# Peptides against a protein of PDB entry 6O8C: the designs that were tried, part 124

Target 1, 262 residues: chain A of PDB entry 6O8C
Amino acid sequence: VGLRYEKISLPKIHPRYDLDGDASMAKAVTGVVCYACRTASTLLLYQELMRKGVRWLVELVKDDYNETVHKKTEVVITLDFCIRNIEKTVKVYEKLMKVNLEAAELGEISDIHTKLLRLSSSQGTIESSLQDISSRLSPGGLLADTWAHQEGTHPRDRNVEKLQVLLNCITEIYYQFKKDKAERRLAYNEEQIHKFDKQKLYYHATKAMSHFSEECVRKYEAFKDKSEEWMRKMLHLRKQLLSLTNQCFDIEEEVSKYQDYT

## One batch from the design tools (peptide; made by RFdiffusion4, then SolubleMPNN)

Design b2_p20_5_s2 (from b2_p20_5, 11 letters changed)
Fold by OpenDDE base, seed 5:
Structure b2_p20_5_s2 (fold): chain B 262 residues (1-262), chain A 20 residues (1-20)
Amino acid sequence: as target 1 above (262 residues)
Amino acid sequence: SSEEKERKELEKLVFEFSKP
């Protein structure tokens, strides 16, 4: 799950003045930092896509929740109506029993009443489960999507742009080192400039790699981990909702068997 | 539609997360 990237490291920068070596090193550094820029951009795009996915999934689960609540409400109404009708029937039969009618029919109706009351009690459990789910999905709940806005990297951080600036500086030095190499030998002043530019190259490269590692990769990995955890929890919650819905259907089906007695 | 494609891509992502 998630985008894979290769671990990158800077080539060894030798302190010794070497026009050929320095040009080669600068080329390699340019390549590494260029890869970092592209990778950072890709990681950012991935996170933005995931944020859209998170929002979409939240809405989907909310819809599932609302449907489940609606179904539960329907079943409660039906069940309560059935119970009231059975209770009326029981009262009628009790009056008839005073006139020596068969106790067997009253027993059957009484048993149905008892079963319906049990079903009614189960509705309390469903309600409590729905309330728990609602609390988890609510703002500040355990399944809130606030993490998606906080974790990871964002376009507003301008990490890619910052890396690109450093890459530009590095690239300029690389081109200069390529020219220096072509000269085969530099004058004293040019040599000193070359040495100074090499230090600048090192500085920019190190800064780029640190920024990439600490501000791009690390934050991306944190986002990825959070997203995976959250996604698993959301999927589990959806399964719970489906289970509750099925329970409602089961109750409705059972109640329907007794509607003929009402 | 572009929206449908996006939804399908998101569904794929969800599916990937659902894998063991």
Scores: peptide ipSAE 0.017, ipTM 0.503, DockQ to the pose 0.441
Fold by OpenDDE base, seed 2:
Order: sequence, then structure tokens, then C-alpha cells
Structure b2_p20_5_s2 (fold): chain B 262 residues (1-262), chain A 20 residues (1-20)
Amino acid sequence: as target 1 above (262 residues)
Amino acid sequence: SSEEKERKELEKLVFEFSKP
């Protein structure tokens, strides 16, 4: 679940010189850009935390993988040992059968041998699945976490700092407009400065909003979408690993039933 | 300089807004 933020827009800027209106407008702009700064900071923090989470999850899944591989290896060793022992027994009974001894027992042992071979075949499928998982988790694989380092916004982009600079400029103009409002009337030169500052304010505000929208929000949304997709795939992979582990345990249990014959 | 370009753009904007 991503962070919720409100869509912000600049207030309408009237071209008419109005000390009261301009002060009010400047105040509103200051508020909007201030919100953008705070939101950008929050979005950045979220992404950084998510990146840490991604790295953690990758390591967790790798550990799960290694554990599954280890278990599979143990089962293979046990199964192979059991098969070899049964094969020796089959050979002995085959020799005895030539002398018309113990035909019923040979049938039972042969059936066990067939079952063990089937279990061995299933281990091959587990191995192929583990190899597939390993390939997906490998660098350059389908579940690589490289996207987390590439997508979204980063502290190095200094988006918050850039917005803060613009906010400072806007705030300065707002304070001047507040003073201008208090004067009620400005001299011609001061009026011209006020008009010029109003244009600067608009420029800074537009730049801030554009930067916020294009460099902060858009990139965040892209990061969020990719993270959700990746997370879903990783969770599915983890479930797959668990299934493979359970299959290994099932095979081990079945093999244990035949150890009394070996 | 980039600052001079920005100033010229701002002047252009001011000029556009000053047109009746």
C-alpha cells in the first residue's frame, strides 16, 4: 500500500495589480509549495524504506532457497542409499528364485524398488524447479532488485532541497507582499517592483509544481507500481519454495517406510 | 549565462503581461 497524497494545484493568479489579492494569492502559493516539499520528503522516505525492505526480502528468499536445496540434497542421499540397498536385495532374491525359493517376497521387493524409482524421478523435477528459481533470483534475472535502485526518486536527486529553495524565494515574496498590503498604497517604483515580484512568484511556483509533479510524484508512482509487481512475484516464489520443501519432506517420509526392508 | 537567459525570459513574461 503506497502513501496517499492529495493532488495539489496552484491558485489562479490574477494579472491585475491588487495588494490585498496579491498577498492572499502569495500566501496560498506558499502553502501549496510547502505542502509539495513535505510530500516530496515523505515520498522519498517511503521509497528509501521500501528499498531496504526489498533488500531484506531478497536475502530472506535466498536463505529459504538455500535451506530447500539443503533439504533436497539430504533426501536425495537417503533415497539413493535406499535404492542401492533394495537393488542388492532384488539380486539376491532373483538368484534364490532360480531355485524356486521365496517368489512372493521377490514380488514385494520389486514393487518397493519401482516405487523408489518413481520418487527419484520426482526429485529431478524438484531440482529443475530449484534451478529455475535460482536463475530468477540471480543478477539479471526476472526477480532481480536492480529496479529498486533505478526507479523512483533518490536522495542524490536533491528534489526536496530544490523545492525548498523555490519555497524560500516564494516565502520571501509573500512576506514582502504582506508588507505592501500593510502600506495600502505604493509609490510608482515600489509598485513596479511588486509587479515584477509577482511574476517571479509565478515563475518559482510554476517551476516548483512542475518539478514536484514530474520529478517527484510521477517517479514515485512508477516506483510504487514496480514494487507492487515485484513483491507479488517474490511472495509467489517464496510459496513455491515452501511447496518444494514440503515435497522433500513427503518423499523422506515415504522412504522411511521402506528402510525396514533395507 | 543561464541566469541571463532566465532574466530575459522573465522580462519577456513581464512584457507579455504588460500588454493591455
Scores: peptide ipSAE 0.016, ipTM 0.458, DockQ to the pose 0.011
Fold by OpenDDE base, seed 4:
Structure b2_p20_5_s2 (fold): chain B 262 residues (1-262), chain A 20 residues (1-20)
Amino acid sequence: as target 1 above (262 residues)
Amino acid sequence: SSEEKERKELEKLVFEFSKP
C-alpha cells in the first residue's frame, strides 16, 4: 500500500519579458513547488510510520518464534519421556518373551515404540526449520530490517526543509512579480531586476523539482518496493511458524494416545 | 525556434550563476 501522488511538472517558462505572463508563471511555479513540499512531507511521514510498523512486526514474529520454540521444547520433553518409558517396557517384555509369555503385547508395544521414534525424527525436521527461521530473522539474515534504515528518505536528510527554503525564495519572487504586474510598466533598472529574478526563479524551481524527484520520490519508491517485498516474506514466515506450531500440537496429541501405555 | 534559443541562454545563465 503506497501513497498516491500526482506527477508534477513545471510550467513552461517563457524567456520573453511579460509582466502579466511572468506573474502568472510565478504563481504556477509557486503552486507546483508548494505541492512538492507537502508531498515530500507526506512521503517522509509515511516512511517513518512504515519503519515503526516494520519494527513492530519484527518483534511480533520474534515472539511467535519464541512461542513455537517453547511449544516444540515441551513436546520434545514429553516425547522423550514416553520413549524412555516404552523402552523400559520393551525390555521387560523381551525378558518375558524368553519364557514364551506376552508375545502379542510385545508386538503392540514395539509398534508404539517405532511410531514414537518416527515422531522423534519429525521433531528433528521441525528443529531444522526453526533454525532456518532463526537464521533468517537474525542480524544479517534474509529478513533483517536493516533495509528500512537504509532505504528511502529520512528526517536527517532535511529534504522538506530544503524544499521549503526554495519555496520561500520562489514565493518572494512571485510576490514581487505580482507587484510588478500592478505597476504595468517598470523603469529600466527595475525591468533588469525583474529579468534577473526570473532567472533566479527558474533556477530555484528547477532545483526544487530535481530535488523532489531524485531525493524524495525516487527514494520513496525504492523504499516502497523493498517494504512490499519484505512484508510478503515476513507474512510467509509467520505462516510457516504457525504451521510448525500446529505440527507440534499434532505430535503432542498423538503422543498423548500412547501415554496410557507408559 | 527563437524562444528555444532564449530559453537555453537563460538556462545557461542560471547555470553560470549557480556555480560557487
Scores: peptide ipSAE 0.018, ipTM 0.445, DockQ to the pose 0.011
Fold by OpenDDE base, seed 3:
Structure b2_p20_5_s2 (fold): chain B 262 residues (1-262), chain A 20 residues (1-20)
Amino acid sequence: as target 1 above (262 residues)
Amino acid sequence: SSEEKERKELEKLVFEFSKP
């Protein structure tokens, strides 16, 4: 999971004055920093898309939670109603038993009542599980999405723009070095300017690579790692919700078997 | 740009030093 990118490094910069070598070096540096700019842009885009996905998934899971809560509530109402009806029936049969008419039937109804009460007790476990899920999804919970806003790189950081500025400076020097190469020989003053520009190129290139590594790549990797962990937990939570929903359906089905006695 | 200014300043300095 995540974007793959090539590890890039700056070419070796030789201190020796060489018009051909310096032009070639400048070309290579321009290429490397250009790649860094493009990569930084791609990494930023990925993170922005992931943030949208995270928000979407949170809403989806909240909907699933609400549906599960609704189903649980429905089952509780149905179960309570069934229990109340069975209790009324038990009272009637108890009166009849006093005259020794239907002792066997009373036993059966009492057994049903006991089973229903056991089902009712299981609702407490479901409720506790739902409360746990709710707490995890709540602000400050273990599955809060605050990390998505805090981690990684953001458009407001202007990392791509900063790299682009450095790239522009480097590119300008590269074009000058191409011209210098074409001249084959520079006057003394032009030679000194060339040497100075070479130092500037090195400075800009180093700054670009440091910025790329520290502010783009490192932060992206941190974001990626957190996103993967969070996603795994969210998927697990969805499975838990589904399990709870199925448990509610199972209880509802069991209760339906006794509705004929109510 | 600031770089252009620096270049021009350097050019001036180099020119001054290149004068016999």
Scores: peptide ipSAE 0.016, ipTM 0.474, DockQ to the pose 0.008

Design b2_p20_5_s3 (from b2_p20_5, 12 letters changed)
Fold by OpenDDE base, seed 3:
Structure b2_p20_5_s3 (fold): chain B 262 residues (1-262), chain A 20 residues (1-20)
Amino acid sequence: as target 1 above (262 residues)
Amino acid sequence: SEEEKRREELIKLVFEFSKP
């Protein structure tokens, strides 16, 4: 289940000057932004792996398509050959009927011919379905993988690096706050610097979390949603191809029953 | 997948800590 994106507002700065509290807060902020960096990296890796998977699946489905087309072609050739042979047989028996020979046999052969013609008519539907699938798999088709290159986060965005820079700034302030805590009391000027650094800390933290939510998480969720939709469609297409293949096998099996009559 | 769930949990955790 995709996480609902919420715009992260500025964290409430505790206005109270407290060296112990500020050090603890800074430690917590450092931890949060560190998790954001790690998460951003993980999400990026996941997307890159998914992109590879998408490309692999496209090739797999193309192979399935080609196999189905090959099988269809084989069946068409076999069926057409069988029809031609039966038609020749029908003509021979029709001539014999004029001499009142083999009347019962002609009826049987004619029925077989009719059945074969019905099977031949079904090939048009299979061809139409294959054309539809080909169109969907073609560049610019409904199952094109262009979304995988456009959606989500990419290494070129340098999101992890940007977050790491902010984390470094935050960590530096945290270490200073740890030192300030050890001093127990600060002179007036040092206190003012501490307060100023506290504001900087929150600024960096807010910027980091905003960047993480808007540029990493939101884009990841969009990628995830599109990926799931696309995968569902691809799986459905594979099922369609399998169905078409099975239809070809069924026709081939039926034709094989009549080959003895040809 | 379990890995996807773990990522989602981590994202949730980060957002929870980032909330004012």
Scores: peptide ipSAE 0.018, ipTM 0.546, DockQ to the pose 0.046
Fold by OpenDDE base, seed 5:
Structure b2_p20_5_s3 (fold): chain B 262 residues (1-262), chain A 20 residues (1-20)
Amino acid sequence: as target 1 above (262 residues)
Amino acid sequence: SEEEKRREELIKLVFEFSKP
């Protein structure tokens, strides 16, 4: 799950002055930091796409919730109407029973009334479940998407641009080292410049790798972990909503069986 | 439409996260 990237490390930088070795080292460093830049860009893009996906999923689940609430409301109205009608019928039959008439029919209607009342009680449980889901989806709730805006890397952080600046500095030194290598031997002053540039290369490379690891990779991993956890919870919640919807349909179907008595 | 394609891509992304 997520983007796979290779763990990269800087090559060993030897302190010894060696024009051939230094050019080769600089080339390798350039390659590593270039890879870091590209990887950082890819990781950022992935996160931005995931943020869009998160927003989309939130809206989808909200729609599912609203549909479930609507269905529940319809069922409650239907059920309440059916109960009221059955209660009226029961009262009529109770009057008839005072004259010892229709005793068997009264028993049947009374049983239906009892069943309907049980169904009505189950609606309370559905309501409580919907309220729980609503609370979880609400701002500040356990399934709020605020984390998606906070976790990970963002374009505003300009991490890729910062790495690119360092890469440019490193690349410049690499090209100089390539020229130095071609000279085979440098004058004293040029040699000193080469040594200083090597130190600068090390500094830029270390800074780039530190930035990549701490500000790009680490934050990406945190975002990935949080997104996976949140996604699992959201999918589970969606299944819960579906279950509640099905329960409403089941109740509606059961009530429909008794509508002939109303 | 481009919007439908984006939706499909998002669904695929969600599906990938649902995988163990």
Scores: peptide ipSAE 0.023, ipTM 0.537, DockQ to the pose 0.538
Fold by OpenDDE base, seed 2:
Structure b2_p20_5_s3 (fold): chain B 262 residues (1-262), chain A 20 residues (1-20)
Amino acid sequence: as target 1 above (262 residues)
Amino acid sequence: SEEEKRREELIKLVFEFSKP
């Protein structure tokens, strides 16, 4: 689930002055921080795409909800109409019986009426379920997408840019160390600069890796976890909507059997 | 619509990434 990335760590930095070793170390550090920068960019892109997906999914589910509500309303109208017609018929037959006229079909019609009333009672449960779903999808509801805007990393955080700045500093030092290596021996002043730059390199590298780990990776993982949880809930809700729709169709089918009696 | 198609594609992508 989600984007896979490799765990990266800085190479061991030796305190000893060594032009060859320092150049090699600097190269390795550059590579690691470069990877961190690319990874951070990829993780950011993933999150942005997921945010878009979340918004679109919410709209899709709202559309499904509205369709279900419309279907439910249609069925209620049809059912109520059928009930009213059957009730009128029952009243007519009851009047006929009161005047001692034979009403052989009264029993059958009464049974149909009872069945229709049972179906009508089930509408309350469907309505309650739809209301619950509506509440969950509403602003501030349990399935609100506010988390998608809050969790994770955002372009405004400028994490990639910050890492890139550090990478540039590191790369500059690396190139200098490559030159230093080519000189094989440095004068005293240049050696002191080299040592100082090595400290700077360490500082930048540590800062980059800390930023990557704490601000990029950690927040991404939190976002991923929340997105997965939210997605599961949303899928479940869609299944509930489908179930409610099917219940409406079942009721409609049942009512259609009695249309000849209306 | 093209927008609907893009929406569906994105949703599919999101779901694919959400699969364990």
Scores: peptide ipSAE 0.026, ipTM 0.551, DockQ to the pose 0.648
Fold by OpenDDE base, seed 4:
Structure b2_p20_5_s3 (fold): chain B 262 residues (1-262), chain A 20 residues (1-20)
Amino acid sequence: as target 1 above (262 residues)
Amino acid sequence: SEEEKRREELIKLVFEFSKP
């Protein structure tokens, strides 16, 4: 997952004065740095979109959590109501038995009561699981999205703009080298300027590639890795929420079987 | 929006990758 980019490298820059070779080299360098600029822009856009997606996903999971909590609460209310009604019934039958009256249904009702109490105990486990999920989703929790703001490249870094400035300088030198090539031969002073510009081109290109690699690509890859890790955790969390929701439905269904005794 | 669609597609892609 993530954007694929081609590994780029600068062409070999020879110190030898060669108008044709220097123009060709400058063209190649311009192409490489141009690709770096475009790639940096694309990587930045990807990260910004992902950050927005992360925020959206957090809200989605919070909604799922709230729905699960709501369902759990509904089931607890229903279960508690059933337990109270069964307990009243048990007490009535116990009194009847005490006065030697027939209570053939007492055993069945008592068994239902025991089952309902077990279901009630399971609610504690669900509650604990929901609390754990809540803690993980909370600020500072294991599923906090703070990494999305910390990792990777940001528009404020101005990486694309910095690379564009370097590209502009390189492009200017390239166009001059095209002109120099067209002249076939330069005067001494112009030759010295050409050599100096070649050095400038080297420094600009090296700076651009270093910046691209260290401040764009490396940080992007770190962001990507963190994103993948976080997404795995979020997926697992959603599965846990679904499991808890299903457990609530299962309890509700079981309780519904005993409603005839309430 | 087109941006929202792209974002959703990216999220889906990451989820698919994250499946065990």
Scores: peptide ipSAE 0.020, ipTM 0.574, DockQ to the pose 0.304

Design b2_p20_5_s4 (from b2_p20_5, 9 letters changed)
Fold by OpenDDE base, seed 3:
Structure b2_p20_5_s4 (fold): chain B 262 residues (1-262), chain A 20 residues (1-20)
Amino acid sequence: as target 1 above (262 residues)
Amino acid sequence: SSLEEERKKLEELVFKFSEP
């Protein structure tokens, strides 16, 4: 579902002084950390895209909710109107019944009235469902999107930039090691510098990899997991709203069958 | 690489979404 990336690890760094080996090692380290930088950038972009998508979906679902509420309200008005009209008709026929007229018709109208009242009662269930959905979408609700702002990596964290700084340091040492290799033999002082630079390289590389793993990959995975869970719940909620809308249409259709009696 | 391809796709998508 999410981005696939290759698992990377640092090459083994041998403590022995070897100009050829050190240059090769430095090249490999540079490659690994470079990949980490690119990967971190890609993971960040993915998360930013998902955050935009989350915001968009929230607005979409809110619109769906409002439409459903509107439809429900329309049906309630129509139903109440029909009930009131049928009740008036019942009263008229009850008066006629006192003179032994229209007995069969009164029974039919009374049955319609009973059916309409049952439909009216079903509106309570729809209302309760809508209230639940509203609660879930509200600030602090179960489907709040606050996680999208809290979880994962953000541009403000400057993780890519931090990794890039370390990469620059590593790259500089790598280029120096290429030069050292070309010299084949270094003077004592230059050899000591080379050894110190090798230690620095190790330090920077380790720092880069730990930062990548702990601050980029781990947080991305947490974000991804929460995103998937949230998305599933939101899609389910949309289906619920659609179901409620359809129920309103069904009620409206049934009420329309009795409009001729009003 | 597969990652580079995905990066390009994402960059394109981000660009599209950034357009008014």
Scores: peptide ipSAE 0.020, ipTM 0.600, DockQ to the pose 0.053
Fold by OpenDDE base, seed 2:
Structure b2_p20_5_s4 (fold): chain B 262 residues (1-262), chain A 20 residues (1-20)
Amino acid sequence: as target 1 above (262 residues)
Amino acid sequence: SSLEEERKKLEELVFKFSEP
């Protein structure tokens, strides 16, 4: 996922006074900066959309986490109940064994008890895994979404507006250069104004391109890279949660086989 | 537009993420 954009550069600006060339150059510059403005807007919109998506994904994973914790808790309660009942039964049969009665049944129940204890031990691993996931999702954790608010470009930066202002200045000069071209020849004072405007156009254009490159494109690329990394980690975490949930179901199913003995 | 295409890709990604 990532927006495609074309690498843009300013046309060569010749220092020579040429009404036709200057008008053509100004037109080209206007086009380039216009593209930069539109691209910056598009990049911003994409990032804002992604930020919304990130927030949604975080909530989704939190819900999955809570569901897994709930399921784990239910299984623990059921398992503990079964263990306690089996232990009571074992004690009764141990007393009977002293009289050499029902030795085979005691063996079977003892085996069930051992199996249940093993299942109980596995719950510790699930708990540790859930705690790890919780820590990763917590504020300041490895999967926190703080980066989404810090990285990239934001509406508050006013990058599009800044570029638009520069574009307006450039466009104004371009239209003047079109008029100058139509006049074919300028008086001395008008020629000097034209030369000054050409310098202004150069400064506006270079400022626009620098701003676009450094404040829009670069930051967008950084945002994109971080978003991709974060997304991969989140997907992996979700798979871990699903695995833990399935383990809980497996334990519950196995415990159900022994409920008849309790 | 490029934006619309990327929106669609993002939606697909979100959908896949939500799948069990």
Scores: peptide ipSAE 0.021, ipTM 0.629, DockQ to the pose 0.097
Fold by OpenDDE base, seed 4:
Structure b2_p20_5_s4 (fold): chain B 262 residues (1-262), chain A 20 residues (1-20)
Amino acid sequence: as target 1 above (262 residues)
Amino acid sequence: SSLEEERKKLEELVFKFSEP
């Protein structure tokens, strides 16, 4: 998971005035910063895609949760109904027992009642688990997706645009250096301008690389790490929900066995 | 592109997640 990118660094910028060397250096710098721009854009797009995915997954899990809750509720209703009916039956048989009738049947019904009560108790555990899951999915919960909006880079940061501006400045200087190289020799004033432009190039390049590293790459990596962790937790939670659903079905099946006695 | 590959991976992940 995550985009692969090459670690980039600026070429060495020599302080010496050299038209050929400076043109070559400027070309290299342009290439590096251009790569940074493209990479930043790609990283941003990836994160935006992931954010969409995260939102989708949250909704999916919420739906699963709601379905599980619904199923649990149905089972509880059925179970409670069955328990009430069995209790009525027990009372009838207890009265009959007073006249020494139906003793064996009373024992069977009582055992069923006990089993149903145990199932009812297990529903309490399921409820507790569902509540826990709900709390985790709720705002501020451990599985909230707030991190997706906080971490990483965002279009509003305008990182790509900022880098592009710097790239434009660098590219302009590169083109000038290419021209300077073609002239082979510059007049004194032009030479001074060249030297100043070289300083500007260095400044822009350094700024671009710092911005790329600190505001793009670092934040992306943080986002990636959090996303991976969150995803693992979400997958686990979904498995828990499925388990709870299955438990509800199991209880329902068990209850169905006793409905004939009600 | 690398982005396309990662998108595909994400789609696969989503698919797996959506299945029981």
Scores: peptide ipSAE 0.020, ipTM 0.615, DockQ to the pose 0.097
Fold by OpenDDE base, seed 1:
Structure b2_p20_5_s4 (fold): chain B 262 residues (1-262), chain A 20 residues (1-20)
Amino acid sequence: as target 1 above (262 residues)
Amino acid sequence: SSLEEERKKLEELVFKFSEP
């Protein structure tokens, strides 16, 4: 998972004044920084997409949680009602036994009562699990999405724009070097300008590559790693919710078998 | 193309989360 990109480096810049070499070097630098700009843009877009996805997933999981809680509550009500009815029945049969009636039916009802109480105890475990999930999803919880807002690169950082400005400067120098090459020989003043521009080119290029690596790539990688970890945890949480839901359905089904005795 | 691929993966993931 994550965007693949090629690691880029600047070509070697020779200090010697050479119109042909300088033009070629400038062309190569332009290409590298251009690639950096495009890559930075792509990385930013990916992160923005992921942030949207994260928000969406959080809402989906919250909905699942709420549905599970609702189902759990429904089952608790049904189970409690069934237990109360069985208890009433047990009392009636106990009174009848005092009059020498057969104990077989009482035994069966008592067994049902015991089973229902066991189901009720399991509901406590479900409640505890739901509380744990709630705590994890809550603000400040282990599955909070705060990281998505903090990690990585953001449009407000204007990294792409900053790189583009540098690229524009580099491109301008490249085109000038292309012209200089075509002249084959420069006058003293033009030669000095060329040398200064070469220094500027190096400065801009270095700045661009540093910015790209430190502010774009590194932050992206950190974001990617955190996003992957978070997604795995969220998937696991969803599976846990589904398991809890299924347990509620199982309890409900079991209770339904005993409703005829109430 | 790489961005589109990752978008598709994310959409698939979102879809998976949307399913019971």
Scores: peptide ipSAE 0.025, ipTM 0.672, DockQ to the pose 0.095; fails the geometry check

